# Peptides against a protein of PDB entry 3HUF: the designs that were tried, part 89

Target 1, 320 residues: chain A of PDB entry 3HUF
Amino acid sequence: MWIIEAEGDILKGKSRILFPGTYIVGRNVSDDSSHIQVISKSISKRHARFTILTPSEKDYFTGGPCEFEVKDLDTKFGTKVNEKVVGQNGDSYKEKDLKIQLGKCPFTINAYWRSMCIQFDNPEMLSQWASNLNLLGIPTGLRDSDATTHFVMNRQAGSSITVGTMYAFLKKTVIIDDSYLQYLSTVKESVIEDASLMPDALECFKNIIKNNDQFPSSPEDCINSLEGFSCAMLNTSSESHHLLELLGLRISTFMSLGDIDKELISKTDFVVLNNAVYDSEKISFPEGIFCLTIEQLWKIIIERNSRELISKEIERLKYA

## One batch from the design tools (peptide; made by RFdiffusion4, then SolubleMPNN)

Design b2_p16_7_s1 (from b2_p16_7, 6 letters changed)
Fold by OpenDDE base, seed 1:
Structure b2_p16_7_s1 (fold): chain B 320 residues (1-320), chain A 16 residues (1-16)
Amino acid sequence: as target 1 above (320 residues)
Amino acid sequence: SEEKKILEEADELEKE
């Protein structure tokens, strides 16, 4: 989201979130959803137009800002952005930091991009919320992204957390739920006056973790917790691979259970399978190898003695 | 009060 602030009290000492939309900026406008009043003698009654575009799909992956367009409204002294005069037809900016000078005003409006990218674990929830969140200037998507800051947990009552949720947690992504999304949908009015009134996702996250025994106390409790162990996994999902890497595992990949030869077994402490393969092939597992699902592995990892638990299971099956 | 004064003074300067 774009946030604006200014020196010299020209914005009344307030920071403001700018959502996608058009804003008339000037001395003689009233602050509302489409106007920004700037208190200065050196600013025209109607000085500039700011237009913030909705996020692109690319912005979800890059964490780039919504495009910021500035147009001077034919003022005597013009408008500058980053010390460059805005062209007569307006200019568009993709920089994360904009110093906007209105006329000869000695104080600049500083616009900065606060990155917020929301990943969804569920396509249905994405379809429901994406439009509203995009109208807040928040990129949304399903796929993992290095720019992801927040992750929407799919709350199915009584279900285990998904691999996506596990991975989001270990990546230190802020896990949020539908209640937070509902709150975000209402913020447009409250944050006009003060950008600090943006809902704290960390409080939502803390509440989710506190109320769900499927989470460890912190990601740090799990990161590298299995360092020194080796696993083999079916080459299925990138998220599963990345999850296992964050646990500190050495990972070998295979295409089928038939590819698990004696050499692979000799180098592997356990095999990680997806639920479908695990359930269908339980009877045909190679002797002397510990096979488990990611969900079963997660249940072990969240325990304080995870290394001991895994070691015991490996030993139990190696000597059986 | 100070904001109003700034705005009023600016409006006077534009009339000149």
Scores: peptide ipSAE 0.085, ipTM 0.766, DockQ to the pose 0.702; fails the geometry check
Fold by OpenDDE base, seed 2:
Structure b2_p16_7_s1 (fold): chain B 320 residues (1-320), chain A 16 residues (1-16)
Amino acid sequence: as target 1 above (320 residues)
Amino acid sequence: SEEKKILEEADELEKE
């Protein structure tokens, strides 16, 4: 989101969030959803227009800001952004920090981008929330992104957490739910006056972890917890592969259960399968190795003695 | 308020 602040009390000492939309900026306007009053004798009654665009798809992957347009409203002394005079037709900016000088005002308006990118676990939730979040200047998507700051967990009562949720947790992404999104949708008017009134996603995250026994206390309890073990997996999911890497596993990939030969078995402690293959092929599992799902593995990983539990399962099959 | 004074002074300067 874009946040503005200024020196010399020209913004009344307040920080303000600017959502996608158009704002008239000047001395003789009243603060509202489309106007920004600036208190200075050196500023025109109507001085500039700020226009913030909705996020692009590219912004979701890069964590870049919503495009910020500045137009001077034909003032005597013009408008500058980052010491450059704004052109007659206006200029557009993608920098994360903007110093906006209105006329001869000795104080600048400072605009800065606070990164927030929300990943969704499923397309249904994205379809429900994307429009509202984009109107807040928040990029949204389904795929993993290096710019992702928050992850929406789909809470189905009594269901296991998804691989996406497990991976988001281990990546230290802030996990949120629909309750946070509902709350976020209501704050748009209140944050005009005070940017500090934005809801804290960390409180939502803490509540999710506290109230769900499927999470360990911290990601650090799981990261590299299986260092020194080796697994084989079907080459079906990138998120699954990255999850197993974060556990510290050495990973071999195969295309079918028939590709699991004696050599692979000799180098592998266990096989990780998706639910569909596990349920359909359990009768044809290779001898001398145990197979489990990612969800079954996760149930072991969240235990404090995960290494001992895995070792016991490996030993049980070697002596059977 | 100080804000009101600044705005009033600015309006006076535009009349000169």
Scores: peptide ipSAE 0.089, ipTM 0.769, DockQ to the pose 0.668
Fold by OpenDDE base, seed 3:
Structure b2_p16_7_s1 (fold): chain B 320 residues (1-320), chain A 16 residues (1-16)
Amino acid sequence: as target 1 above (320 residues)
Amino acid sequence: SEEKKILEEADELEKE
């Protein structure tokens, strides 16, 4: 989201979130959803127009800012952004930091981008929330992204957490739920006066983790916890592969269970399968190798003695 | 308020 602040109390000492939309900026406007009052004798009554665009699909993958357009409203002394005079037709900016000078005002408005990108685990939830979140200047998507800051956990009562949730947790992404999204939707008016009133997603995350026994206390408890072990996995999902890498596993990939030969078995401690393959192929598992699902592996990983537990299971099958 | 004074002074300068 875009946040503005200013020197010399020209914004009344307040920070403000600018959501996607159009704002008239000047001395003689009243602060509301479309106006920004600036307290200076050196600026025009109506000085500039700020337009913030909704996030693009690219912004979800890059964590880049919503496009910020500035137009001078035909003022005597113009408007500058980053020491450059704004063109007569206005200019658009994708920089994360903007120093906006209105006329000869000795104090600048500083706009900075606070990155927030929300990944959804479920396409139905994305479809429900994407429009509203985009109107808050928040990029949204389903696919894994290095720019992802938040991950929406789907609360299904009694279900195991998804691979996406596990991976999001290990990546130190802030896990949120639908309750947080609902809360975000209500703050649009309150944050006009005080950007600090933005809901703390970290508090939501702490509550989710505290109330769910499927999570360890921290990602650090699981990261590299299986260092030194080797696994083989079906080449099914990138998220599953990345999850296993974060556990410190050496990973071999195969295309089918039939590709698991004696050589692969000799170099592999266990085989990781998705639920569908595990359930369908359970009868055809190669002898002498430990096969488990990612969810079964996760149940071992969250235990304090995960290394001893997995070693014991590996040994049990070698001697069976 | 100081803010109001600044705005009033600005309005006076525009009338000159």
Scores: peptide ipSAE 0.088, ipTM 0.767, DockQ to the pose 0.669
Fold by OpenDDE base, seed 4:
Structure b2_p16_7_s1 (fold): chain B 320 residues (1-320), chain A 16 residues (1-16)
Amino acid sequence: as target 1 above (320 residues)
Amino acid sequence: SEEKKILEEADELEKE
C-alpha cells in the first residue's frame, strides 16, 4: 500500500494510506476518500491530482508498487517528484519512494510503498477476496512469489494444514486468516486520518500459531531439522520440493516407485508421496524403505524429538 | 467499483 507522510506538519502530523483511486491535493480541500488537504500557504487551492492504479498481476510477482500518477493542476510553480518537474500531461511512477514537492512549499510529501502481497492457498478464497484487496492496493495470487509477504490459510476446522501453509510458515511468511481479511475490509474509511489503524498481521499470525497445534513455535524449530537425511520425492508439487529443501533434506525426484532400485534404497532414508499415490500404492511400496506423506512428515517434524522419531522409523524398516 | 466512483467524483470536482 502507498503511505504518505510529510515534513513541517503540512499533513497535520498524520500519515495516510492511499488506496487505488484519485485524490485532489491542495490547500482548499477537505480530507476525505478523494481529497488530501495540505496545510501550506505556498501551494494552490487545488494543486495536484494523485491517481493510484490497482495492482497488476506483474506487481504480485515483482513486489512493485501500484502505479502512482501525479498531475499538476496548472499551478504557477508546478509540481516536482524526486526533484523532477511533472510533465504537462502528468507522469507515472513505479519507484517505491516518492518525494513530492508542491510548488514552492519548503516541505515535501513523502510517499512510500509498504510491501504487502497476499498469497492464497486456494482459488475459492482468492475469488472471494481478490477484488476487495486489489481496491486496497494489495496484489493477490495463488502462485508462490518472492514478493509474498502474507499467506492466507483456509480455516477448515479439523483438517490438516496444506503443504502451501507449511511452506509459507517455513519461509517466514506472515500467515493470516479470513478474520484479518475481514478487518482489512472494514478499516478503509478509518485509515484516511490515521494509517496506524491498519490491523497488525503479526498479531493475527501469533494467534493462529498459538491456537493451532499443527504449528511449531517458530520456523527455526523445523528449518534444517532433518539435515543429513535423504529422501526420494514422488509425484509432489514444486512447493513440496521447496518444503523438503527447507527441512535440510537431500532430495531425489522420481516419476514412479519402480525407479527406486536397491542401490537408491541403500542411499535414501525415506520416500515422500502425495496422499493420492500413498493411498493407491500402499501395497506396492518397496521393501526396506520408509514411505510417508508430506502431512505425515510434518507431524513428525513439529515434534521436539523429530530426528529421533524419523530415525526410529527408518531403522525399523531397513532391518525388517 | 469503488475506484470508478472515486474517479467519477474527481472528474466532477475538476469541472467546477
Scores: peptide ipSAE 0.015, ipTM 0.500, DockQ to the pose 0.037

Design b2_p16_7_s2 (from b2_p16_7, 6 letters changed)
Fold by OpenDDE base, seed 2:
Structure b2_p16_7_s2 (fold): chain B 320 residues (1-320), chain A 16 residues (1-16)
Amino acid sequence: as target 1 above (320 residues)
Amino acid sequence: DKEEEILKEADELEKE
C-alpha cells in the first residue's frame, strides 16, 4: 500500500494510506476519500491530482508498487517528483519512494510503498477476496512468489493443515485467515486519517498458531530438523518438494513405485507419497521401507523428538 | 519563517 507523510505540519503530523483511486491535493480541500488537504500558504487551492492504480498481476510476483500518477493542476509554480518537474499531461511512477514538492513549499510530501502481497491456498477464497484486496492496493494470487508477505490459510474446522500452509509457515510468511480479511475490509475509512490504524497481521498469526496444535512454536524448530536423512518422493507437488528441502532432506524424485529398486531402498530412509497413491497402493508398498504422506510426516516434525521418532519407524520396518 | 520568505519572493516575482 502507498503511505504518505510530510515534513513539517503540512499534513498535520499524520501519515495516510492511499488506496487505489483519485485524490485532489490542495490547500482549500477537505480531507476525505478523494481529497488531501495540505496546510501551506505556498500551495494552490487545488494543486495536484494523485491517481493510484490497482495492482497488476506482475506486482504479485515482483512486489512492486501500484502505479502512482501525479498531475499538476495548472499551478503557477508546478509540481516536482524526485526533483523532476511533472509533465503537462502528468507522469506515472513505479519507484517505491517518491518525494513530491508542491510549488515553492519548503516541505515535501513523502510517499513510500509498504509491501503487502497475499497468497491464497485455494482458488475459491481468492475469487471471494481478490477484488476487495486489490481495491486496498494489495496484490493477490495462488502461486508461490518470493514477494509474498502473507498467506491465507483455508480453515475447514477439523481438517489437517495443507502442504501450502506448512510451506508458508516454514518460509516465515505471516499466516492469516478469513477473520483478518474481514477486518481489513472494515478499516478502509478509519485509516484515511491515521495509517497506524492498519491492523497488524502478526496478531492474527499469533492467534492462529496459539490455537492450533498442528503448528510448532516456531519455523526454526522444523527447518533442517531432518538433516542427514534421505527420502524418495513419489507423485507430489512442487510445494511438497520445497517443503522437504526446508526440512534438510536429501530428495530423490520418482514417477512410480515400480521405479524404486533394491539399491535405491538401501540408500533411502523413507518414501513420501501423496494421499491418493498412499491410499490406493498400501498393499503394493516396497518391502523393508517406511512409507508415509506429507501430512503424516508433518505430525512427526512438529514433535520435539522428531529425529528419534523417525529413526524408530525406520528401524521397525528394517527388522520386521 | 522560511515559508514567509518564499512567499515574499513569490510576490516580488509576480510584480515583475
Scores: peptide ipSAE 0.026, ipTM 0.631, DockQ to the pose 0.217
Fold by OpenDDE base, seed 1:
Structure b2_p16_7_s2 (fold): chain B 320 residues (1-320), chain A 16 residues (1-16)
Amino acid sequence: as target 1 above (320 residues)
Amino acid sequence: DKEEEILKEADELEKE
């Protein structure tokens, strides 16, 4: 999201979130969803127009800002952005930091991009929320991205957390739920005057973790917790691979259970399978190797003695 | 108090 603040008292000492939309900026406008009052004798009654575009799909992957357009409203002294005069037709900016000078005002408006990118675990929720969140200047998507800051957990009552949720947790992404999304949908009015009134996603996250026994106390409890162990996995999910990497596992990949030969078994402590393969192929598992699902692995990982538990299971099957 | 002062200043400037 774009946040503006200003030097001196020209924004009344307040920071403001700018959502996608158009804003008339000037001395003689009233603060609302489409106007930004700036108090200085050196600023025109109507000085500039700011237009913030909705996020692009690319912005979800890059964490780049919504495009920021600035147009001078034919003022005597013009408008500058990053010390460059805005062109007559306006200019568009993709920089994360904008120093906006209105006329000869000695104080500048500082616009900065605060990255918020929300990943969804399922397409249905994305479809439901994407439009509203994009109107807040929040990029949204389904796929993992290095730019993701938040992850929407799919709450199915009584179900195990998904691999996506597990990975989001270990990646230290802020996990949020529908309640937070609903709250975000209502913030437009409250944050006009004070950007600090933006809902704290961390509080939502803390509540989710506290109220769900499927989460460890912290990601740090799980990261590299299985360092020194080796696993083999079916080459089906990049997210699953990344999850196992974050656990500190050495990972070998295979295409089918038939590819699990004696050599692979000799180098592997256990095999990680998806639920479908695990359930269908239980009878055909190679002898002398521990096979489990990611969900079963997660149940072990969240325990304080995860390394001991895994070691016991490995030993149990090697001597069976 | 500071906000009221700023608003007054803005109002004065609108008269120019």
Scores: peptide ipSAE 0.027, ipTM 0.591, DockQ to the pose 0.259
Fold by OpenDDE base, seed 3:
Structure b2_p16_7_s2 (fold): chain B 320 residues (1-320), chain A 16 residues (1-16)
Amino acid sequence: as target 1 above (320 residues)
Amino acid sequence: DKEEEILKEADELEKE
């Protein structure tokens, strides 16, 4: 989201979140959803127009800012952004930091981008929330992205957490739920005057982790916990591969269970399968190798003695 | 000083 602050008291010492939309900026406007009052004799009554665009698809993958357009409203002394005079037709900016000078005002408005990108585990949840979140200047998507800051956990009562949730946790992404999204939708008006009123997702995350025994206390408890072990994985999911890498596993990939030969078995401690393959092919598992799902592996990983547990399971099947 | 003038103006507007 875009946040503005100013030097001196020209913004009354307050910070403000700018959501996607259009704002008239000047000395003789009242602060509301479409106006920003700036207190200075050196600025025009109506000085500039700020227009913040909704996030693009690219912004979800890059964590880049919503496009920020500035237009001078035909003022005597113009408007500058990053020491450059704004053109007559306005200019658009994708920089994360903007120093905006209105006329000859000695104090600048500083706009900075606070990155927030929300990944959804479920397409139905994305469909439900994407529009509202985009109107808050928050990029949204389904695919894994290095720019993701938050991950929406699907609350299915009594179900195991998804691979996406596991991976998000290990990546140190802030896991949130629908309750946080609902809360975000309520703050749009309150943050006009004080950007600090934006709800902290970390509190939601702490509550999710505290109340769910499927999570360890921290990602650090699981990261590299299986260092030194080797696995084979069916090449079906990039998230699954990345999850296993974060566990410190050496990973071999295969395309079918038929590709699991004696050579692969000799260098592999266990085989990781998705639920569908595990359930359908369990009768055809190679002899002498431990096969498990990611969910079964996760149940081992969250235990304090995970390395001992996995070693016992590996040994058990070598003698079967 | 333009800075002092702006600060003074801000103080005046907060009191109105």
Scores: peptide ipSAE 0.027, ipTM 0.607, DockQ to the pose 0.085
Fold by OpenDDE base, seed 4:
Structure b2_p16_7_s2 (fold): chain B 320 residues (1-320), chain A 16 residues (1-16)
Amino acid sequence: as target 1 above (320 residues)
Amino acid sequence: DKEEEILKEADELEKE
C-alpha cells in the first residue's frame, strides 16, 4: 500500500495510507477519502491531484507498487516528484519512493510503498476477496510469487493443511486467515488519519500457529531437517517440489512408479506421491521402498524426532 | 528557526 508522510508539520505529523483512488491535495481542502490537506502557505488551495491505480497482475509477481499518478492543478510554481517537474498532463510513477514537492514548500511529502502481496490457496477465496483487497491497493493471486508477503490459509475445520500452506510456512510467508481479511476490509475509513491502525498480520500469524497443532514452532524447525535424504517425487505440484527442496531433500522426478527400478531404489530413501496416486496405486507400490504422501511426510516433519522417524520407516522396508 | 525562515521565504515567494 502507499503511505504518505511529510517533513515538518505539513501533514500534521500524521502518516496516511493512500488506497487506490483520486485525491485532491492542497491547503484549502478537508481531509477525507478523496482529499489531503497540506498545511503550508507556499502550497496552493488546490495544488495537485494524486491518482493511485488498482494493482495489476504484473504487480503481484514483481512486487511493484500501484501506479501513482501526479498532476499539477495549474499552480504558479508547479509540482515536482523526485526533483523532476511534473508534466502539464501529469506523470505516472512506479518507483517505490516518491519525494513530492508542492510549489516552493521546503518540506516534501514522502510517499513510500509498503509491500503487501497476498497469495490465496484456492480460487474460491480469491474470487471472494480479490476485489476488496485490490481496492486497498493489495495485489492478489493464486500462484507462487517472490513478491508474496502474506498467504491466506483456508480454514476448513478438521482438514489437514494444504501443500500450499506448508510451503508458505517454510518460505516464511505470513500466514493469515479470513478474520484478518475481514478486518482489512473495514479499516479503510479509520486509517485516513492514522496509518498505524492497519492490523498487524504477524499477530494473526502467531495466533494461527499457536492454535494449530499441524504447525511446528518455527520454519527453522523443518528447513533442511531431512538434509542427506533423497526422494523420488511422482505427479506432484511445483509447490510440492519446492517444499521438498526446503526440507533439504535430494529430489528425483518421475512420471510413474514403473520408472523406479532397483538401481533407483538403492539410491532413494522414499517416494512422495499425491493423495490420488497414493490411494489408487497403493496395491502396486514397488517392494523395498517407503511410499508416502506430502501430508504424511508433513506429519513426520512436524515431530521433534522427524529424522529418526523417517529413518525407522526407511529401514523397516529395506530389510523386509 | 531555520525551517521557519525557509517557510517564511517560501510564503513570500508565493505572493509574488
Scores: peptide ipSAE 0.031, ipTM 0.658, DockQ to the pose 0.265; fails the geometry check

